# Designs tried in a protein design run: peptides against a protein of PDB entry 3V4L. Part 149

Target 1, 386 residues: chain A of PDB entry 3V4L
Amino acid sequence: GQPLAKDKVALLIGNMSYWEHPKLKAPLVDVYELTNLLRQLDFKVVSLLDLTEYEMCNAVDEFLLLLDKGVYGLLYYAGHGYENFGNSFMVPVDAPNPYRSENCLCVQNILKLMQEKETGLNVFLLDMCRKRNDYDDTIPILDALKVTANIVFGYATCQGAEAFEIQHSGLANGIFMKFLKDRLLEDKKITVLLDEVAEDMGKCHLTKGRQALEIRSSLSEKRALTDPVQGAPCSAEALVRNLQWAKAHELPESMCLKFQCGVHIQLGFAAEFSNVMIIYTSIVHKPPEIIMCDAYVTDFPLDLDIDPKHANKGTPEETGSYLVSKDLPKHCLYTRLSSLQKLKEHLIFTVCLSYQYSGLEDTVEEKQEVNVGKPLIAKLDMHRGL

## One batch from the design tools (peptide; made by RFdiffusion4, then SolubleMPNN)

Design b2_p17_7_s2 (from b2_p17_7, 7 letters changed)
Fold by OpenDDE base, seed 4:
Structure b2_p17_7_s2 (fold): chain B 386 residues (1-386), chain A 17 residues (1-17)
Amino acid sequence: as target 1 above (386 residues)
Amino acid sequence: MLKKYVVLSGPVEPPVP
């Protein structure tokens, strides 16, 4: 019979905004497109951008809480990385220069922990370099992996080689995701699907002799990303997993704010990623005696590191939101919260209405405080270890 | 336009003095 997944869970990490290393661009598009494809495949997807070492550890721990016996686990990473002695290291955005294994997440350690969960399938898609880091002479003492015969690695490049993104003037995928996305929905054994992606990359004049997909697998069954999820959650653990995932994806409800001057503002929320939210404001009613009015958001929690110069933009694109801009309402002011994982407390902020009456020269301000609780990933309290 | 490739990793070689 066709294999069944008990559930399907994916963690996608895209690191771009490195502190001490060259900034990347492709992970933004790659994580977003892969998220949408995996959702069409009935995956529960957690998508995270620009994680520190601590935040990456916590994201992996939360992902492991979503794993259980017969669950399909997929980890995707796009960012800086290296490979020493056949161990793959994902580089966090706060990693020092030079980085070492102590500053990085070892993928084989994550695999060990996934095997302890008795997962049905373990897929790693690693869009990072596999070049040796000569500044790290540490030999990881890894415990022996269990023989589970349910492991697939798709490496964007060969052992000892570099992975590349293509600089474009606009949004563009990385090389690996460009070919992966065209096949990801195919009802094929995951190793066959990745082999076809490798052939497509091999035909590309851009990648030929520079980057080739490597597949490392121990997969004894015909498992596919298209494998159906087993019906209704029959276990308490499956219910808990569904509730945990749902909490991490709950947006604040849209609000209608009424000011004393009679102006009404619509406040809305959209998810770009599990840790990235767009706030948008629109004026839905204005009294005729008010000639000009603007509604802006301010007084955000300091832990979100929001520069006011990047808030309250006339377009989503001016905030750095290029992907969800088509799904957002038009004629708003937009603010992008890119680090919701850093939120320790409730998201409290001020909506300020600035307005002018006909025949008065002075601008009047009214303010309302808004508490939206913990949005999206902030509900998982990824800070509970400090 | 020449598509520029960016390497997705490497220790930034310290500028050779």
Scores: peptide ipSAE 0.030, ipTM 0.627, DockQ to the pose 0.015
Fold by OpenDDE base, seed 5:
Structure b2_p17_7_s2 (fold): chain B 386 residues (1-386), chain A 17 residues (1-17)
Amino acid sequence: as target 1 above (386 residues)
Amino acid sequence: MLKKYVVLSGPVEPPVP
C-alpha cells in the first residue's frame, strides 16, 4: 500500500538579519515559498525568521513536541552555517564573531531527539555553507544514532563548499530553493525528488563548479512528502498536536473600532510568518464634517523593538513586507511586527485617530487601547524559563 | 562559513529541461 504519515510537521528557520555577520536576503523568500508548498502537502508548518540561539533552541523544542511515532518531521534551515567533522551547525542571528559550536545548533543533536520520537520520516534541508570553521576546534562527541532507516539530508552544497544566494535587484530565491520549489509537489520518493533537483542545479551555468546538491540518506522505504496523512486524529496526542499547531497560527480577529467623532476604523491582521504579523488600518466610515483623518497604531510592547519610523506605512513594502502585499487590503496604513517570539505578555497597543473638522484649524485626537491577546507564535510562550 | 551572494547580470532562466 502507499505509505501513510501519522501527521506531517515542518519547522522552517530563515536567519538573515545577523548582528555580527553579513546580512542575507534569500531566507525571507525561501522560507515563505517553502511554507506555502509544504502547506499544500498537508504539513503543519512553523515558519520563523531571525532567531537568536535561545529562540532557535525553543523553536526546536516546540517542534519536537509536535513529533510522535510515525509523524513526518521536516527541518529546513536557511542562513549561515558550517560543518566540522560531518556535523552541521546552524548559526543564530546573535552568534558572536567568530562563532563556535557552543553558539550554534548541531543538526545531528536534533536528529537524535527526532529518533527518540519514533518518527516515520526525518527530512533535513540545509541551505547553508558546509565549510569548516577554523575557529572551532571542538570535536563533538555525539551519541551513536539509532538505525531508523528513515533519514534524508538535502544539503544545498557539497562537503567543504559554500552555498550561494542569487542577488537580483528584487526578491529572489537562494539557488537551492529555486530548483527545489519546482519539484517539491511531485509524488516521488523524497531521495528521487532531491536527485532530480540535483540534476537541475547541475545544468545551471551559475552553479557549475560552485555549488552542487548533496543527498545523504538511509531511507529504506518509498516515502514521499506527498504521502497522505492517516485519517482524523483519533488519539489524545494527535488532538494535543493539532491544538498546539493551531495556537501558533491563530491570528487576531479583524476589529471595527468606533470613535466618538463617528469615524469607524477597520483593524486587520495578516501572517507573513509564524513570528511576523502585519497590522493594517483603514478608514471605513468618516462623517462629512471631518475633512481629514488618519489612524495610527502606537504604544507597542517594548519587547517587540518596534521603531515608530517603520510603523504606519502607506504600503506593505515600506514595512519590509514584500511577499503578502498582494493579499492585503489596499489603501491602509501598515505596520510589520517581525519579532512575535519576543512577546511575553498580551499584544496591547493604541489606535490613535487624528482628525480635523471643517472650519477648525486644530487637529483632534482620540485614542483606543486594543488587546489582541497572544498572536501566532507568541501563544507558545517561547520565553518559558527566563 | 558565510553564505555568499552571486550577483547575476540577467534573469535566471529556469533550467532548460
Scores: peptide ipSAE 0.039, ipTM 0.586, DockQ to the pose 0.019
Fold by OpenDDE base, seed 1:
Structure b2_p17_7_s2 (fold): chain B 386 residues (1-386), chain A 17 residues (1-17)
Amino acid sequence: as target 1 above (386 residues)
Amino acid sequence: MLKKYVVLSGPVEPPVP
């Protein structure tokens, strides 16, 4: 019979905005496009951008809580990385220069923990460099892995090599994601699919002799990312998993704010990633005596590091949102919240209406405080240390 | 090691199969 997944869960991490290292661009597009493809494959996808070491650890822990016996687990990482002694290290955005293993997440440690969950399939897609870090002489003593015969690594590059990002004038995929996305929906054994991606990369004149996909697998069964999820969640664990994932993806409800002047504002929310939300405001009703009015959002929690210069933009693109702009309502003011994982409290902010009456020179302001609770990933309280 | 930028002189088209 066709293999069945008990469930399918993916964690996608894209690190770009490094503090002490060169910034990246491709992880934004790569995580977004891979999220959309994996959702078409019935994966529960958590997509996170620009995580610190602590936030990456917590994201992995939350991902591991979504794993159970026969669940397919997929980890994708796009960012800086290295490989020492066959161990792959993902570099957080707050990693010092130079970084060491103590500042990084070891993929083989995550694999060990996934094996403890008795997963049906473990897929790692690592779009990072695999060159040795000469500043880290630590030899990780890893415990012996269980013989689960369900492991697949897709490395964007070969051992000891660098992974590249294509610098174009616009948004572009990384080299690995560019070829992966074209085949990801194919009903093939995951190792066969990745081998075809490797062939496609090998035909590309830009990557030839510079970057080659490497596949490492112990997968003994014919398992595909297309494998159907076993029917309605009947176990308590499956219900908990579904609820936990749903919490991490619950947007605030859209609100209609009514001001004393008779202006009505629609406040709406859109998810770009599990930790990135766009707030949009629109004037839905204006009394005829009001000639001009604008609705600004302000007074955000300090934990979100929102620069007011990037808030309340006339286009999503001016906020740094290039991917969801087609799906957003037009003629709004847009504000992008890019660090929802940092939110400890409820998202409370002020909507400020600035308006002018016909025949009055003075601008009038009205304010309303809005509490939208904990949006998206902020519901998981990733800052609650165990 | 750091992911490197490659400046490409043109659109990377995927190889047609």
Scores: peptide ipSAE 0.033, ipTM 0.537, DockQ to the pose 0.019; fails the geometry check
Fold by OpenDDE base, seed 2:
Structure b2_p17_7_s2 (fold): chain B 386 residues (1-386), chain A 17 residues (1-17)
Amino acid sequence: as target 1 above (386 residues)
Amino acid sequence: MLKKYVVLSGPVEPPVP
């Protein structure tokens, strides 16, 4: 019979905005497109951008809480990385220059912890460089891995090689995701699917002799990403997993604010990623005596590090949101919150209405405080321990 | 090591088989 997954869970991390290293661009598009494809495959997806070392550790810990016996686990990483002695290291955005193993997450340590969960399948998709880090002479003494015949690594490049991004004038995928996305929905054994992706990369004149996909697998069974989830969650464990994932994906409800001047504002929320939310404001009612009327958001928590110059934009694209703009209402002011994992308290902010009456030169302002609780990933309290 | 941006001059589309 076709193998069944008890459940399917994915953690996707895209690091771009490095402090001490060159910035990347492809991880934004790659994480977003992979999230949408894995959702079509009935994966519970946690998608995170621009994580520090501490935030990456906590994201992995929360992902491991979603794993259990017979669950399919997928980890995708796009960012800077290295490989020393067959160990893969993911580089956080706060990593120093030079970075060492003590500043990075070892993928084989994550694999060890996934094997302790008795997972049905472990897939690692590593879109990073695999060159040795000559500034890190540490040989990690990894504990002996359990022999499980359920591990698949898809490396975007060969051992000792670099991974590349193609510079376009617009949004573009990384090389690995460009080929992976075209096949990811195919009902094939995951190793066969990745081998076809490797062939497509090998036929492309741009990638030929520059970047080749490497597959490392112990997978003895015919398991696919298309494998159906075993029917209704009858176990207490499956209910807890569903609640924990739902908690990390709960948006604030849209609200209508009423001001004393008789203006009504719609305040809405959209998720771009598990840690990235767009706030949008629109004027839904205006008295005819008011000629000019703008509704902007301000007074955000300091933990979110929101630059006011990037808030209250006339388009989603001006906030740096190029992917969800088709699903957003038009004619709003848009603000992108890109670091929801940093939120310690409730998201409290001010909605300010600026307006002008016909025949008066003076602008009038009214303000309302809004408390939306902990949105999305902020509900997981990823700062537990600081 | 760092991912390198390569400006690949040419059509990004895989050749239609």
Scores: peptide ipSAE 0.035, ipTM 0.606, DockQ to the pose 0.018

Design b2_p17_7_s3 (from b2_p17_7, 7 letters changed)
Fold by OpenDDE base, seed 2:
Structure b2_p17_7_s3 (fold): chain B 386 residues (1-386), chain A 17 residues (1-17)
Amino acid sequence: as target 1 above (386 residues)
Amino acid sequence: MLVKYVVLSGPVLPPVP
């Protein structure tokens, strides 16, 4: 019979805004496009941008809580990385220069923990370099992995080689995702699918002789990303997993604010990623006596590090949100919250209405405080050290 | 157009003065 997944869970991490290292661009587009494709494959996707070491550890721990016997687990990483002695290290955005294994996440340690969950399939897609880091002489003594015939690694490059992004003037995929996205929905064994992606990359003149996909697999069964999820969650564990994922993806409800001047504002929310939310404001009713009227958001929690110069933009693109702009209402002011994982408390902020009456030169302001609770990933309390 | 590649690795040693 066709293999069945008990469930499907993916963690996607894209690191681009490094503190001490060259900034990347492709991880933004790659995580977004891969999220949309994996959702079409019935994956529960957690998508995270620009994580510190501590935030990456917590994201992995929360991902491991979603894993159980017969669940398909997929980890995607795009960012800086290295490989020492066959161990793959993902570099967080706060990593020092030079970085060492103590500043990074070892993928083989994550694999060990996934094997303890008795997962049905473990897929790692690593869009990072596999070059040795000569500043890290640490030989990790990894415990012996269990012999599970259910592991697949797709590496964006060969062992000991570099991986690249191509800088374009606009939004573009990384090299690996550019080819992966065209095949990902095919009903094929995951190793066959990745082999076809490797062939497509090998035919491209931009990648030929510079970057080649490597597949490492122990997968003995014909498992595909298209394999159906086993029907209705009959187990208590499946219900808990569904609730935990839903908690991390709950948006605030849209609000209608009424001001004393008779102006009505709609306040709306959209998810770009599990840790990135767009707030938008629109004037839905204005008295005819008011000639000018704008609704600004301000007074955000300090933990979010929101620069007011990047808030309240006339387009989503001016906030750095190029991907969800088609799904947003037009003629709003837009604000992008890109670090929701840092939020310890409720998201409380001020909506400020600035308006002018016909025949008066002076602008009037009214303010309302809004509490939207913990949006998206902020509900997981990723800052609570276990 | 010169295709600019960015390497998905650090560390970049500062140029030795």
Scores: peptide ipSAE 0.257, ipTM 0.743, DockQ to the pose 0.015
Fold by OpenDDE base, seed 1:
Structure b2_p17_7_s3 (fold): chain B 386 residues (1-386), chain A 17 residues (1-17)
Amino acid sequence: as target 1 above (386 residues)
Amino acid sequence: MLVKYVVLSGPVLPPVP
């Protein structure tokens, strides 16, 4: 019979905004496009950008809570990385320079924990370098892995080699995702799909002799990312998993704010990633006596590190939101909250209305506090490990 | 056009003074 997944769960991490290392660009596009493709494959996708070590650990722990017997688990990482002694290390954005294994997440440790969940399939897609880090002399003693025959690694590059992004003037995929995205929806065994991606990448003149996809697999069964999810959630664990995932993707409801002057503001919310939300404001009603009217958001929680210079922009693109701008209402002011994983409390902020009456020179201000609870990933309380 | 490759690795040591 066709293999069935009990469920399908993916964690996608894209690290770009490194503190002490070269900034990347491709992970933004790669995580976004892969999220959309995996959703078409009925994956529950958590997509996270720019995680610290602590935040990456918590994201992995939350991902592991979504895994269970017969569940397909997919981990994608795009960012800085290295490989020492056959162990792959993902580099957090707060990693020191130089970084070591104690500052990084070991993929083989995650694999061990996934094997304890008795998963149906474990897929790792690692868009990072596999060059040795000579500043890390640590030989990790990993416990012996179980023989589960359900593991697939897709490495963006060969063992001991570098992986690259190609910086264009605009947004572009990384090299690996550029080829992966064109085949990801194919109903093929995942290793066969990755072999075809490797062939396509090998034909590219930009990658020849610089980067080649490597596949490492113990997958004994014909499993595909297209494998259907086994029917209605029959177990309490499957229900909990579905609720936990839904909780991590719940947007605040759109609000209509009414000011004393008779101005009405629509406040809306859009998810760019599981930890990135766009707030948008629009004037939906204005009395004719009001000649000028601006609505801006302010007084965000300090944990979000919102620079007011990047808030309340006339376009999504001016906030750094290039991917979801087509799906947003036009003629708003836009604010991008890029670090929702840092939110410890409810998202409380102020909507300020500045307006001018016809024939008065002075601007009038009205303010309303808005509490939208914990949006998206902030509902998982990724900080509860303190 | 010069294709700029950015490496997805490496502690960049500050230049030793």
Scores: peptide ipSAE 0.275, ipTM 0.753, DockQ to the pose 0.015
Fold by OpenDDE base, seed 4:
Structure b2_p17_7_s3 (fold): chain B 386 residues (1-386), chain A 17 residues (1-17)
Amino acid sequence: as target 1 above (386 residues)
Amino acid sequence: MLVKYVVLSGPVLPPVP
């Protein structure tokens, strides 16, 4: 019969805003597009941008909690990385220069932990360099992997080589995602799909002699990303997994705020990623005696590291939100919260209404505090281990 | 348009002297 997945779970990490390393751009677009494609394939997708070492460890731990017997697990990573002695290391945004294995996440350690969950399929898609790090002489002593015959690695580049993004003036995919996205929805064995992606990359004049996809697999069954999920979650574990994933993707409800002056504000929320939310405000009612009126958000938790210069923008793009802009209401003020994983407490902030009456020169302010609880990934309390 | 590739690699090797 056709293979069935008990469930399908994906963790996508895109690191781009490095502290001590060259900043990247492609991971933003690549994680977003891959998220949308995997959702069409009935994956439960956790999508995270710009994680520290600690946050990456916690994201992997939470991903492993979503894995169980016969579940398909997919890990995608886009960012800086290296390969020493056949071990792939993902570089966190806070990694020092030079980084070492102690500052990085070893993919083969994650694979070991996935094998302990008795997963139905383990897919790693690694859009990172595979060049040796000569500053790290550590030979990782890895425990022997189990023989599970359900493992696929898609490396964006060949062993010992570099991976590239194309520097455009606008949004562009990395080289790997550019070709992967065109085939990802095909009902093919995952290794056959990746072979076709490798052929498409090989035809590209940009990548020819610079970057080639490598596939490493031990996959005895015809498993595809299109494989249907087994019917209604009948197990307690499947229910818990569904609840945990749903909890991590719950947006705050839209609110209608009423001010004493008679102005009504709509406060809305949109997810760009599991750790990135857009807040937007719009004036839905204004008394005729009020000539000018704006609704700003302020007083955010310090843990979110929000620069006020990037808050309350007239467009989503001015906040750095280029991908969800088309799906947002128009004529709002927009604020992008890009680090929801850092939120320890409830998201409490102030809505400040600034307005002017007809015939008065003075601007009046009214303020309302808003508590929206823990939005999206902040509900997982990824910081509880310190 | 000259498409500039950016390397997804970490340490900027110090300029070889």
Scores: peptide ipSAE 0.019, ipTM 0.583, DockQ to the pose 0.015
Fold by OpenDDE base, seed 5:
Structure b2_p17_7_s3 (fold): chain B 386 residues (1-386), chain A 17 residues (1-17)
Amino acid sequence: as target 1 above (386 residues)
Amino acid sequence: MLVKYVVLSGPVLPPVP
């Protein structure tokens, strides 16, 4: 019979906004597009941008809690990385220059922990360099990996080689994702699918002789990303997994705020990623006596590090939101919360209405505090260890 | 158009003086 997945879970990490390293661009588009494709494949997807070492560790720990016997686990990483002695290291955004293994996440350590869960398939898609880091002399004494089947690595490049993004004038995929996305929905054994991606990359003049996909697998079964999820979750563990995932993807409900002056504001929320939310405000009713009114969001929790200069923009693009802008309501003010993983408390903020009456020169302000609880990834309490 | 490649690798060695 066709193999069944008990469930499907994916963690996607895109690191771009490095503190001490060159900034990247492709991971934004790559994580977003891969999220949409994996959702069409019935994956529970956690998508995270710009994680510190601590935040990456917690994201991996939460991902491992979603894994169990016969579950398909997929880890995608796009960012800076290196490979020493066959160990792949993902570089967090806060990594020092130079970085070492102590500042980075070892993929083989994650694999070991995934093997302990008796997963039905483990897929690693690593869009990073595999060049040796000469500043890291550590030989990781990796404990012997269990001899488990059903592991697949798709490396964006060969052992000891570099991986690249191509800078365009606009948003573009990385090299690996450009070819991967065209085949990802195919009902094929995952190693066959990746082999076809490798051929497509090898035919491209931009990548030929510069970057080549490498496939490493112990996949003894015909497993595909298209394999159906086993029907209704009957186990307590499956219910817990579904609840845990649902918590990480729960948006605040849209609300209508009513001010004393008779202005009504619609407040809405949209997810760009599991740690990135857009807040939008619109004036839905204005008394005729009020000639001008604007609704600003202010007084965010300090943990979110929101610059007021980047809040309350007339377009999603001015906030740095280029991907979800088509799905957002028009004629709003937009604010992008890009670090929801940092939120320790409830998301409490102020909606400030500034308005002017006909025939009065003075601007009037009214304020309402809004508590929306913990949105998206903030429900996982990734900071409980601090 | 000059295709600018950005390497997905770590430390830009400071130019050796």
Scores: peptide ipSAE 0.259, ipTM 0.737, DockQ to the pose 0.015

